# Peptides against a protein of PDB entry 3T7K: the designs that were tried, part 102

Target 1, 248 residues: chain A of PDB entry 3T7K
Amino acid sequence: KAEKILARFNELPNYDLKAVCTGCFHDGFNEVDIEILNQLGIKIFDNIKETDKLNCIFAPKILRTEKFLKSLSFEPLKFALKPEFIIDLLKQIHSKKDKLSQININLFDYEINGINESIISKTKLPTKVFERANIRCINLVNDIPGGVDTIGSVLKAHGIEKINVLRSKKCTFEDIIPNDVSKQENGGIFKYVLIVTKASQVKKFTKLINDRDKNETILIVEWNWCVESIFHLNVDFTSKKNVLYQKK

## One batch from the design tools (peptide; made by RFdiffusion4, then SolubleMPNN)

Design b2_p18_2_s1 (from b2_p18_2, 9 letters changed)
Fold by OpenDDE base, seed 4:
Structure b2_p18_2_s1 (fold): chain B 248 residues (1-248), chain A 18 residues (1-18)
Amino acid sequence: as target 1 above (248 residues)
Amino acid sequence: MPLETDEEVYVEYEIPEP
């Protein structure tokens, strides 16, 4: 069926997209439309797997979903596109109007606002955002909204190697892991990095660390600090935004 | 702000019929 529909075009584009969708197309596509998209070099996957070499995200806008956040870790992310790309493409293909010799849909017209070339270019870097920031080991409180598995998966996609889950009510100093990074010359290394949800946790962890390891560097942040770092593909250690406690 | 779910941010798009 798809071949017959596409046979009216003398030339077909190859978009070379391996994509996931977030915040759109929950019900997916019918078999014919999937085959049409496949013939145009557009493959849509249900889930993110590293083996699929994903290079595209479809979303209505910048989102704070697991898929969207992880898409910024693609190697590279080539395109972040609005769903209207697929809609307009399928509209043109299913149109009964005269012999359209070519499909005239440009990917660049469908870019998600706020995902610019600067962001896309950073996805070509050989390192991940938290790796570049010398953050390899973090402590994550167990009561984080979204759950430690999902949050942890996003953080790992962005170069966190080890996630230590802290039981906020029961944890001791011995439960807190150091960020084991070699002292690089650039002075921006925190020995203890923690993601917390509450001011009471800040008080608890700062006390535990300072009572046992008084001279060490501490960074305590909200989840939003991670999100902003991901959206910019850069950690700004000069910003106090979403930083709850910092000791240099 | 917490992690958003796909369900929370879902926008419906009408897929063209053949």
Scores: peptide ipSAE 0.499, ipTM 0.935, DockQ to the pose 0.895
Fold by OpenDDE base, seed 1:
Structure b2_p18_2_s1 (fold): chain B 248 residues (1-248), chain A 18 residues (1-18)
Amino acid sequence: as target 1 above (248 residues)
Amino acid sequence: MPLETDEEVYVEYEIPEP
């Protein structure tokens, strides 16, 4: 069926997209549309797997979903596109009225607002955002919204190697892991990095660390600090936004 | 802001019929 539909076009584009969707197309596509998209070099996957070499995300806008946040870790992310790309493409393909010899849909017209070339270019870097920031090991409180597994998976996709889950009510100093980064080449390494949800946790962890490991560097942030770092593919250590405690 | 779910941020798009 797809071949007959596409046979009216003299030339078919190859978009070379391996994509996931977030915040759109929950029910997927019918078999004919999937085959049409496949013939145009558009393959949509349900889930992110490293083996699939994903290079595209479809979303209405910048989202804080697991898929969207992980898409910024693709190697590279080639395109972040609005769902209207697929809609307009399928409209042209199913249109019987237009004597269109060619599909005339440009990917660049469908870019997600706020995902610019500067962000896309950073996905070509050999390192991940937190790796570049010398954040290898973090402490994560167990009561984080979204769950430690999902949050941890996003953070790992962005170069955090070790996530230590802290039982906020029961943890001691011995439960807190250091950010073990061997190379002090770039200034601004924090010995203790913590993601917390509450001011009471800040008070607790700052006391535990300062009482036992005096003069060490501490960074305590909210989840939003991680999200902003991901969205920019850069950690801004000069910003106090979403930083709850910092000791240099 | 917490992690968003696909359900929370879902926008419906009308897929063209053949």
Scores: peptide ipSAE 0.496, ipTM 0.934, DockQ to the pose 0.890
Fold by OpenDDE base, seed 2:
Structure b2_p18_2_s1 (fold): chain B 248 residues (1-248), chain A 18 residues (1-18)
Amino acid sequence: as target 1 above (248 residues)
Amino acid sequence: MPLETDEEVYVEYEIPEP
């Protein structure tokens, strides 16, 4: 059916998109539209898998969803597009009135606001954002909103190798893992990195660490510190935003 | 802000019918 619909066009674009959707198209697409999109080089997947070599995200705007945050870890993310791209494309294709010999839709006209070429260019880097920041091993409190598995999966997509889950009420110093990174000459390596949800956890962990390992570097942040780092694909260690405690 | 779900941020788009 799709071939007959597309036969009215002399030339078809190949968009070469392997995409996921977030905050849109929950019910998916009908079989004909999926076939049309596939003929245009647009393949939409339900879930993020590394094997699929995803290069695109569809979303209404910048979102704090698992899919959106993980899309910034794609290698590379080629496009972050508004859903209107698909809508306008299908409108042109299903239009009976337009004697259009060609589909004239530019992907750049549908860019998500705030995802610019600078962000896209950073997804082409051989390293992940937390890897570049020398954050390899973190401690995560078990009471984090969104759950440790989802949060952990996002953090791993962005170069954190090891996530240690801390039982905030029962944990001891021995439960806290060090950030095992090679000492680089140009500074900013924290021995202990922790993501916490409340001020009482800051007091607890700072006490536990300082009582046992007084001279070590500590970074305690909120989840929003990770989110802002992901959105910028850069860790700004000069910013105090979402930092609850730091010891250099 | 916590992690958002797809359901919380969902925007409906009308897909054109053939």
Scores: peptide ipSAE 0.498, ipTM 0.935, DockQ to the pose 0.903
Fold by OpenDDE base, seed 3:
Structure b2_p18_2_s1 (fold): chain B 248 residues (1-248), chain A 18 residues (1-18)
Amino acid sequence: as target 1 above (248 residues)
Amino acid sequence: MPLETDEEVYVEYEIPEP
């Protein structure tokens, strides 16, 4: 069926997209539309898997979803596109009126606002954002909204190797893991990195660490610190935004 | 702001019929 629909075009573009969707197309596409998209070099996947070599995200805007945040870890992310790209493409293909010899849809007209070439270019770097920031091991409170598994999965996609989940009410100093990174000369390395949700947790963890390991460096941040770092594909250690406690 | 779910941010798009 798809071949018969596409046979009216003399030339078909190859968009070379391996995409996931977030905040759109929850019900997916029918078999004919999937085949049409496949013939145009557009493959949509339900879930993110490293083996699929994903290079595209469809979303209505910048989102804080797991899929959107992970898409910024693609190697590279080629395109972040609005869903209207698919809609306009299918509209043109299903249109009976004009003997269109060619499909006239440009990917660049459908870029998600705020995902610019500077962000896209950083996805070509050989390292992940937290790897570049010398953050390998973090402590995450167990009461984080969104759940430790999802949050941990996003952080791992961006170069965190070890997520230690802290039971905020019951944890002791011995439950807190150090960020075990070799001191490279020019990078501020924090021995303890923690993501917390409440000011009471800041007071607890700062006391536990300072009482047992008094001279060590501590970074305590909100989840939004991680999100901003992901959206910029850079950790700004000069910013106090979303930093709850810092000891250098 | 917490992590968003796909359900929370979902926008419906009308897919063209053949």
Scores: peptide ipSAE 0.499, ipTM 0.935, DockQ to the pose 0.895

Design b2_p18_2_s2 (from b2_p18_2, 8 letters changed)
Fold by OpenDDE base, seed 3:
Structure b2_p18_2_s2 (fold): chain B 248 residues (1-248), chain A 18 residues (1-18)
Amino acid sequence: as target 1 above (248 residues)
Amino acid sequence: MPLETEEEVYVEYEIPEP
């Protein structure tokens, strides 16, 4: 029983972690270890649900998984930790040799490289990254690697309200949705935002839009544009990286 | 670069036995 194992400690830390794992711990933990972690204020969930108020992710490094990308939308993300935190914690707890009165594991020693305080601080903002960028409605091609459901779920977690899936071979202008955002005076709002996979799609969509709505603003990007925006929790409209077409 | 799957990025960690 976890209680007997933990009874050797005079004081137990409360880490206050509600976490998901990505790229690690696929088989989960045994019942005793789950109970130990729970008594230390560490709860691990299999899936991301908004109701769970998740604040932590475990991963070996920065990843491009659905879970990792969505973790940057947590409100706030408090910690992004290496799995070695759990390993070293359980190792110390199961150790028979050390008459340790206290658990001596510091969360800050296990931070994932590249997830800094600047990124963590942006997760405390009241808005999502694409919301701040005035991107609410997007068009997504149906042949995107990773699938429209997974990609769409990541984008929604980051403040995109509506995702329109375009059948790249059969779509017409009428199938393209506008980014219906009220013009704020100082922000470059794109009327049409599209995520595409091929140069042929850029040519098709630019022609369809320009033939029917000639004077409107267009942003056509690769998936990597979204990923870079998520990793920075900021959209850089000055960067041409991963932008395939832009009309201001 | 596409979305990574859990299978593609998985690292095995040995969980300490009691």
Scores: peptide ipSAE 0.580, ipTM 0.944, DockQ to the pose 0.903
Fold by OpenDDE base, seed 5:
Structure b2_p18_2_s2 (fold): chain B 248 residues (1-248), chain A 18 residues (1-18)
Amino acid sequence: as target 1 above (248 residues)
Amino acid sequence: MPLETEEEVYVEYEIPEP
């Protein structure tokens, strides 16, 4: 059916998109529209898998969803597009009135506001944002909103190798894992990195670490510190924003 | 802000019919 619909066009674009959607198209697309999109080089996936070599995200705007945050880890993210791209494309294709010989939809007209070339360019780097920041192993409190699995999955997509889940009320010093990264010459490796939700956790973990390992470096942050680092594809260790405790 | 869910941020788009 799609071939017959597309046969009216002399030339078809190949958009070369392997995409996921977030904040839109929950019901997906019908079989004909999926086939149309596929013939235009647009493949939409339900979930993020590394094997699919995803290069695009569809979203209404910048979001803090799992999918949106993970899309910034694509290798590379080529496009972050508004859903109107698909809508306008399908409108042109299904139009019976227009003797259109060509599809005239430009991807660049549908860019998500705030995802600029500076962000896109950083997704071409050979390393992930937390990898570049020498954050390999983190401690995550078990009471984090969104759940440790989802948060952990986002962090892993961005180069954190090991996530240690801390039972905030029951944990001891021995439950806290070090960030085991080889000392690179250019400084700034924190031995203990923790993501926490409450001031009481800051007090607890700082006491536990300082009582047992008093000379070590500690970074305790909020989830928003991770989000800001992801949105910028850079960790700014000079910023105190969303940092709850820091010992150098 | 915590992680947003798909349900919290969902915008409905009308898909054109043939």
Scores: peptide ipSAE 0.579, ipTM 0.944, DockQ to the pose 0.903
Fold by OpenDDE base, seed 2:
Structure b2_p18_2_s2 (fold): chain B 248 residues (1-248), chain A 18 residues (1-18)
Amino acid sequence: as target 1 above (248 residues)
Amino acid sequence: MPLETEEEVYVEYEIPEP
C-alpha cells in the first residue's frame, strides 16, 4: 500500500532516522504509515536498545523522561525533532491535491528548542558525560523518586558503570562504595559520589564518611545535578547548583 | 524536578488519515 502512495513522487528522501518517541505517539502508527516512514528511511522503535543504533528522538520539547535523557547518550544523536516533522510529512504524503514531485520537508526546521549543534556535537565524543567527569561508581539512595532502576539506567547510559543502592535508614559506612577512578593529574576526582533526596541523608553520609575516612573527597548531589549535566553533556564542577555537599 | 513519566508529558498529535 505504501509503495502505491509514494509512487506519485519522483524522488523520495532518505532521512536515515532510527528513532524513539517520548511524550508523543503513544499509540504508535498504523501499518501503512509505518511502511511509508520506513521507505523514507525513518524507523521508530518502542524502546531504547544499544543494538538498534538509535540516532534520533521525537519529543514536543526538552523532557526529563527516561527516553529523552537516554537519547543524549546516543552515538551520535543526529537529530532531536518535534513530532510535527512526522505529522507534516504524512500530511504531504497523504495530500491528494498537491502534484508534489518531491517531499519538501527539512529536518532542521523541526529541531527541538534548546537542543543545539553544541549539544549534538558532544554526542559524537568517544566518552560519556560522567566518564569525562571521572564519575564511574556512585551511591544512590533507595528512596529516589522515579526508582533506582530507571535512574540507574539513565546514569549507566551516560557512563556510570556501577550504581550502589543505599538503604538510607540502615546503611553504614561499609555500604558506601568509593568511586574507583585512576588519579588523573588535572581532574577533581571525588572518592565518594552520592545522589540523595534529603538534607538528613547529607548529614548522615557526611558523618559516616568523615568519621571513618576524614581526608577523602566527597560529592553529594541531587538528581537534578545529574539531569543538568546530561542536558549540557558536561559536568560543571564550579557550579554549586544542585550540589548539597562538596569536600575537595 | 524528578524524572518525568511518559504519561505526565504526553501530547496528543493528530496523525493524518490517508
Scores: peptide ipSAE 0.581, ipTM 0.944, DockQ to the pose 0.894
Fold by OpenDDE base, seed 4:
Structure b2_p18_2_s2 (fold): chain B 248 residues (1-248), chain A 18 residues (1-18)
Amino acid sequence: as target 1 above (248 residues)
Amino acid sequence: MPLETEEEVYVEYEIPEP
């Protein structure tokens, strides 16, 4: 069926997209439309798997979903596109108008606002954002909204190797893991990195660490610090935004 | 802001029928 629909075009583009969708197309596409998209070099996957070599995200806008945040870890992310790309493409293809010689849909017209070439270019870097920031091991409180598994999965996609889940009410100093990064000469390595949800946790962890390891560097941040770092594909250690406690 | 769920951010798009 798809071949018959596409046979009216003299030339078909190859968009070379391996995509996931977030915040759109929950019900997916029918078999014919999937085949049409596939013939145009657009393959949509239900879930993110590293083996699929995903290079595209479809979303209405910048989102804080697991999929969107993980898409910024693609190697590279080629395109972050609005769903209207698919809609307009399918509209053109299903149009009963006479022999369209070519499909006239440009990917660049459908870029998600705020995902610019500077962001896309950083996805071509051989390292991940937290790897570049010398954040390898973090402590994550167990009461984080979204759950430790989802949050942890996002953080791992962005180069955090080890996530230690802290039971905020019961944890001791011995439960807190150090960020085991070799002292690179370039300043800004924190021995203890923690993602917390509450000011009470800041007080608790700051006390536990300072009482037992008083001379060490500490970074305590909110989840939003991670999100902003992901959205910029850069950690700004000069910013105090979403930093709850910092000891250099 | 916490992690957003797919359900929270979902926008419906009408897919063209053939």
Scores: peptide ipSAE 0.581, ipTM 0.944, DockQ to the pose 0.900

Design b2_p18_2_s3 (from b2_p18_2, 8 letters changed)
Fold by OpenDDE base, seed 2:
Structure b2_p18_2_s3 (fold): chain B 248 residues (1-248), chain A 18 residues (1-18)
Amino acid sequence: as target 1 above (248 residues)
Amino acid sequence: MPLETEEEVFEEYEIPEP
C-alpha cells in the first residue's frame, strides 16, 4: 500500500534514521505509515537496544525521560527532532493536492530546541561523559525517585560501569564502593562518588567515610547533577550546582 | 527534578490519516 502512495514521487529521500520516540507517538503508527517511513529510511523502535544502532530521537523538547537521557549516549546521536517532522512528512505524502515531484522536508528545520551541534558533536567522542570525568563506580541510594534500575541504566549508558546500591538506613562504610579509577595527574578523581536524595544521607555518608578514610576525596551529588552532566555531555567540576558535598 | 515518565511528558500529535 505504501509503494502505491510513494509512487507519485520521482525521488524519495533516505533519511537514514533509527529512532526512538519520547513524549510523543505513544500509540505508535499504523502499518501503512510505518511502511512509508521505512521506505524513507526512517525506522522507529519502541525501546533502546545497543544492537539497533540508534541515531535519532523524536521528542517535543528536551525531556528527563529515560529514552531522552539515553539518546544522548548514542554513537553518534545524529538527529534530535521534533515530532512535527514525522507529521509534516506524512502530511506531504498523504496530500492529494500537490503534484510534489519530491519530498522537501529538511531535518534541520525540526531540531529540538537546545540540542545544538556542540551537543551532537560530543556524541561522536569515543568516550562517554562520566568516563571522561573519571567516574567509573558510583554509589546510589535505594530510595532514589525513578528507581535504581532505570537510573542505573541511564548512568551505565553514559559510562558508569558499576553501580552500587546503598540501603541508606542500614548501610555501613563497608557497603560503600570506591571509584576505582587510576590516578591521572590532572586531578578531578573522587575516590567516593555518591548519588543521594536527602541531607540526612549526606550527613551519614560523610561521617562513615571520614571516620574510616579521613583523607579521601568525596563527591556527593543529586540526580540533577547527573542530568545536567548528560544534557551538556560534560561534567563541570567547578560548578557547585546539585553538589551536596565535595571534598578534594 | 526526578526522572520523568513517558506518561508525564506525553504530548498528543495528530498523525494524518491516509
Scores: peptide ipSAE 0.473, ipTM 0.905, DockQ to the pose 0.906
Fold by OpenDDE base, seed 1:
Structure b2_p18_2_s3 (fold): chain B 248 residues (1-248), chain A 18 residues (1-18)
Amino acid sequence: as target 1 above (248 residues)
Amino acid sequence: MPLETEEEVFEEYEIPEP
């Protein structure tokens, strides 16, 4: 069926997209439309797998979904596109107007607002955002909204090697792991990095660390600090936004 | 703001019928 529909076009584009969708197309596509998209070099996957070499995301806007946040870890992310790309493409393909010898849809017309070439270019870097920031081992409180597994998966996609889950009410100093990074000369390394949800946790962890490991560097942040770092593909250690405690 | 779920951010798009 797809071949017969596409046979009216003299030339078919190859978009070379390996994509996931977030905030759109939850019901997927019918078999004919999937085959049409496949013939145009558009492959849509249900889930993110490293083996699929995903290079595209479809979303209405910048989202804080697991898929969207992980898409910024693609190697590279080539395109972040609005769903209207697929809609307009399928509309042109299903149009009975005999005058369309070619598909005239440009991907660049469908870019997600706020995902610019500066962000896309950073996805071509050989390192991940937290790796570049010398954050390899973090402590994560167990009461984080979204759950430690999902949050942990996003953080790992962005270069966190080890996530230590802290039982906020029961944890001791011995439960807190150091960020084991070789001392760089330029002093931007925090020995303890923690993601917390509450001011009471800041007080608790700050006390535990300062009482047992005096004069060490501490960074305590909210989840939003990680999200902002991901959206910019850069960690700004000069910003106090979403930083709950820092000791340099 | 917490992690958003797919359900929370979903926008409906009408896929063209053939």
Scores: peptide ipSAE 0.473, ipTM 0.906, DockQ to the pose 0.905
Fold by OpenDDE base, seed 3:
Structure b2_p18_2_s3 (fold): chain B 248 residues (1-248), chain A 18 residues (1-18)
Amino acid sequence: as target 1 above (248 residues)
Amino acid sequence: MPLETEEEVFEEYEIPEP
């Protein structure tokens, strides 16, 4: 059915998009529209899998969803587009009035506000944002909003190799894992990195670490520190924003 | 600000019919 609809065009674009959607198109597309999009080189996936080599996200704006945060880890993220791209494309294709010999939709007109070329260019780097920051192993409190699995999955997509879940009420010093990275001469490496939700956890973990390992470096942050680092594809160690405790 | 869910941020878009 899609072939008959597209037969009116002399030339079809190949957009080469492998996309996920977030904050839009929850019910998906009908079979005909999926086939149309596929013939235009647009493949939409329900879930993020590394094997699919995803390069695009559809979203109305910058979001804090799992899909949006993980899309910034794509290798590369080529496009972050508003849903109106698909809407306008399908509208032109289904239009009976327009004797259009060609599809006239430019991807660049549908960019998500705030995802600029500087962000896109950083997704072409051979390293992940937390890898560049020398953060490999972290401690995550079990009472984090959104759940440890989802938060952990986002952090892993951005170069965290090991996530240790801390039972905030019952944990001891022995439950805290070090950030096991080889000392690079010029980078501030934190031996202990923790993501916490409460000021009481900061007091607990700082005491546990300082009582047993007094001379070591500690970074304790909020989830928003991770989110800001992801949105910028850079860890700013000069910023105190969302940092709850830092010992250099 | 916590992680947002798909349900919290969902916007409806009318897909054109043939």
Scores: peptide ipSAE 0.473, ipTM 0.905, DockQ to the pose 0.914
Fold by OpenDDE base, seed 5:
Structure b2_p18_2_s3 (fold): chain B 248 residues (1-248), chain A 18 residues (1-18)
Amino acid sequence: as target 1 above (248 residues)
Amino acid sequence: MPLETEEEVFEEYEIPEP
């Protein structure tokens, strides 16, 4: 069926998109539209898998969904597009106007507001954002909104290798893992990195660490610190935004 | 702000029928 629909065009574009959707197309696409998109080099996946070599995301705007945050870890992210790209493409293809020899849809007209070439260019770097920041091992409190599995999956996509989940009420100093990274000459490495939700946790963890490991470096942040770092594909250690405690 | 769910951010788009 798709071949017959596309046969009216003299040439077909190849968009070379391997995409996921977030905040749009919950019901997916019918079999004919999937096949049309496939013939145009557009493949949409239900979930993010590294093996699929995803290079695109469809979303109405910048979102804080798992899919959107993980899309910024694609290698590279080629395009972040509005859903209207698919809608306008399918409208043009299903149009009964006999005179369309070509599909005239430009990907660049559908860019998500706020995802610019500076962000896209950073996805071509050989390292992930937290890897570049020398953050390999973190401590995450178990009461984080969104759950430790989802949050942990996003952080791992961005180069965190080990996530230690802390039971905030019951944890001791021995439950806190160090951020074990080789000393680089030009960057302050924090021995303890923690993501917390409450001021009481800051007081608890700072006391536990300072009582047992008095001279070590500590970074305690909110989830929003991670999100801002992901959205910029850069960790700014000069910013105090979303930093709850820092000891250099 | 916490992590957003797909349900919280979903926008409906009318897919053209043939």
Scores: peptide ipSAE 0.472, ipTM 0.905, DockQ to the pose 0.903

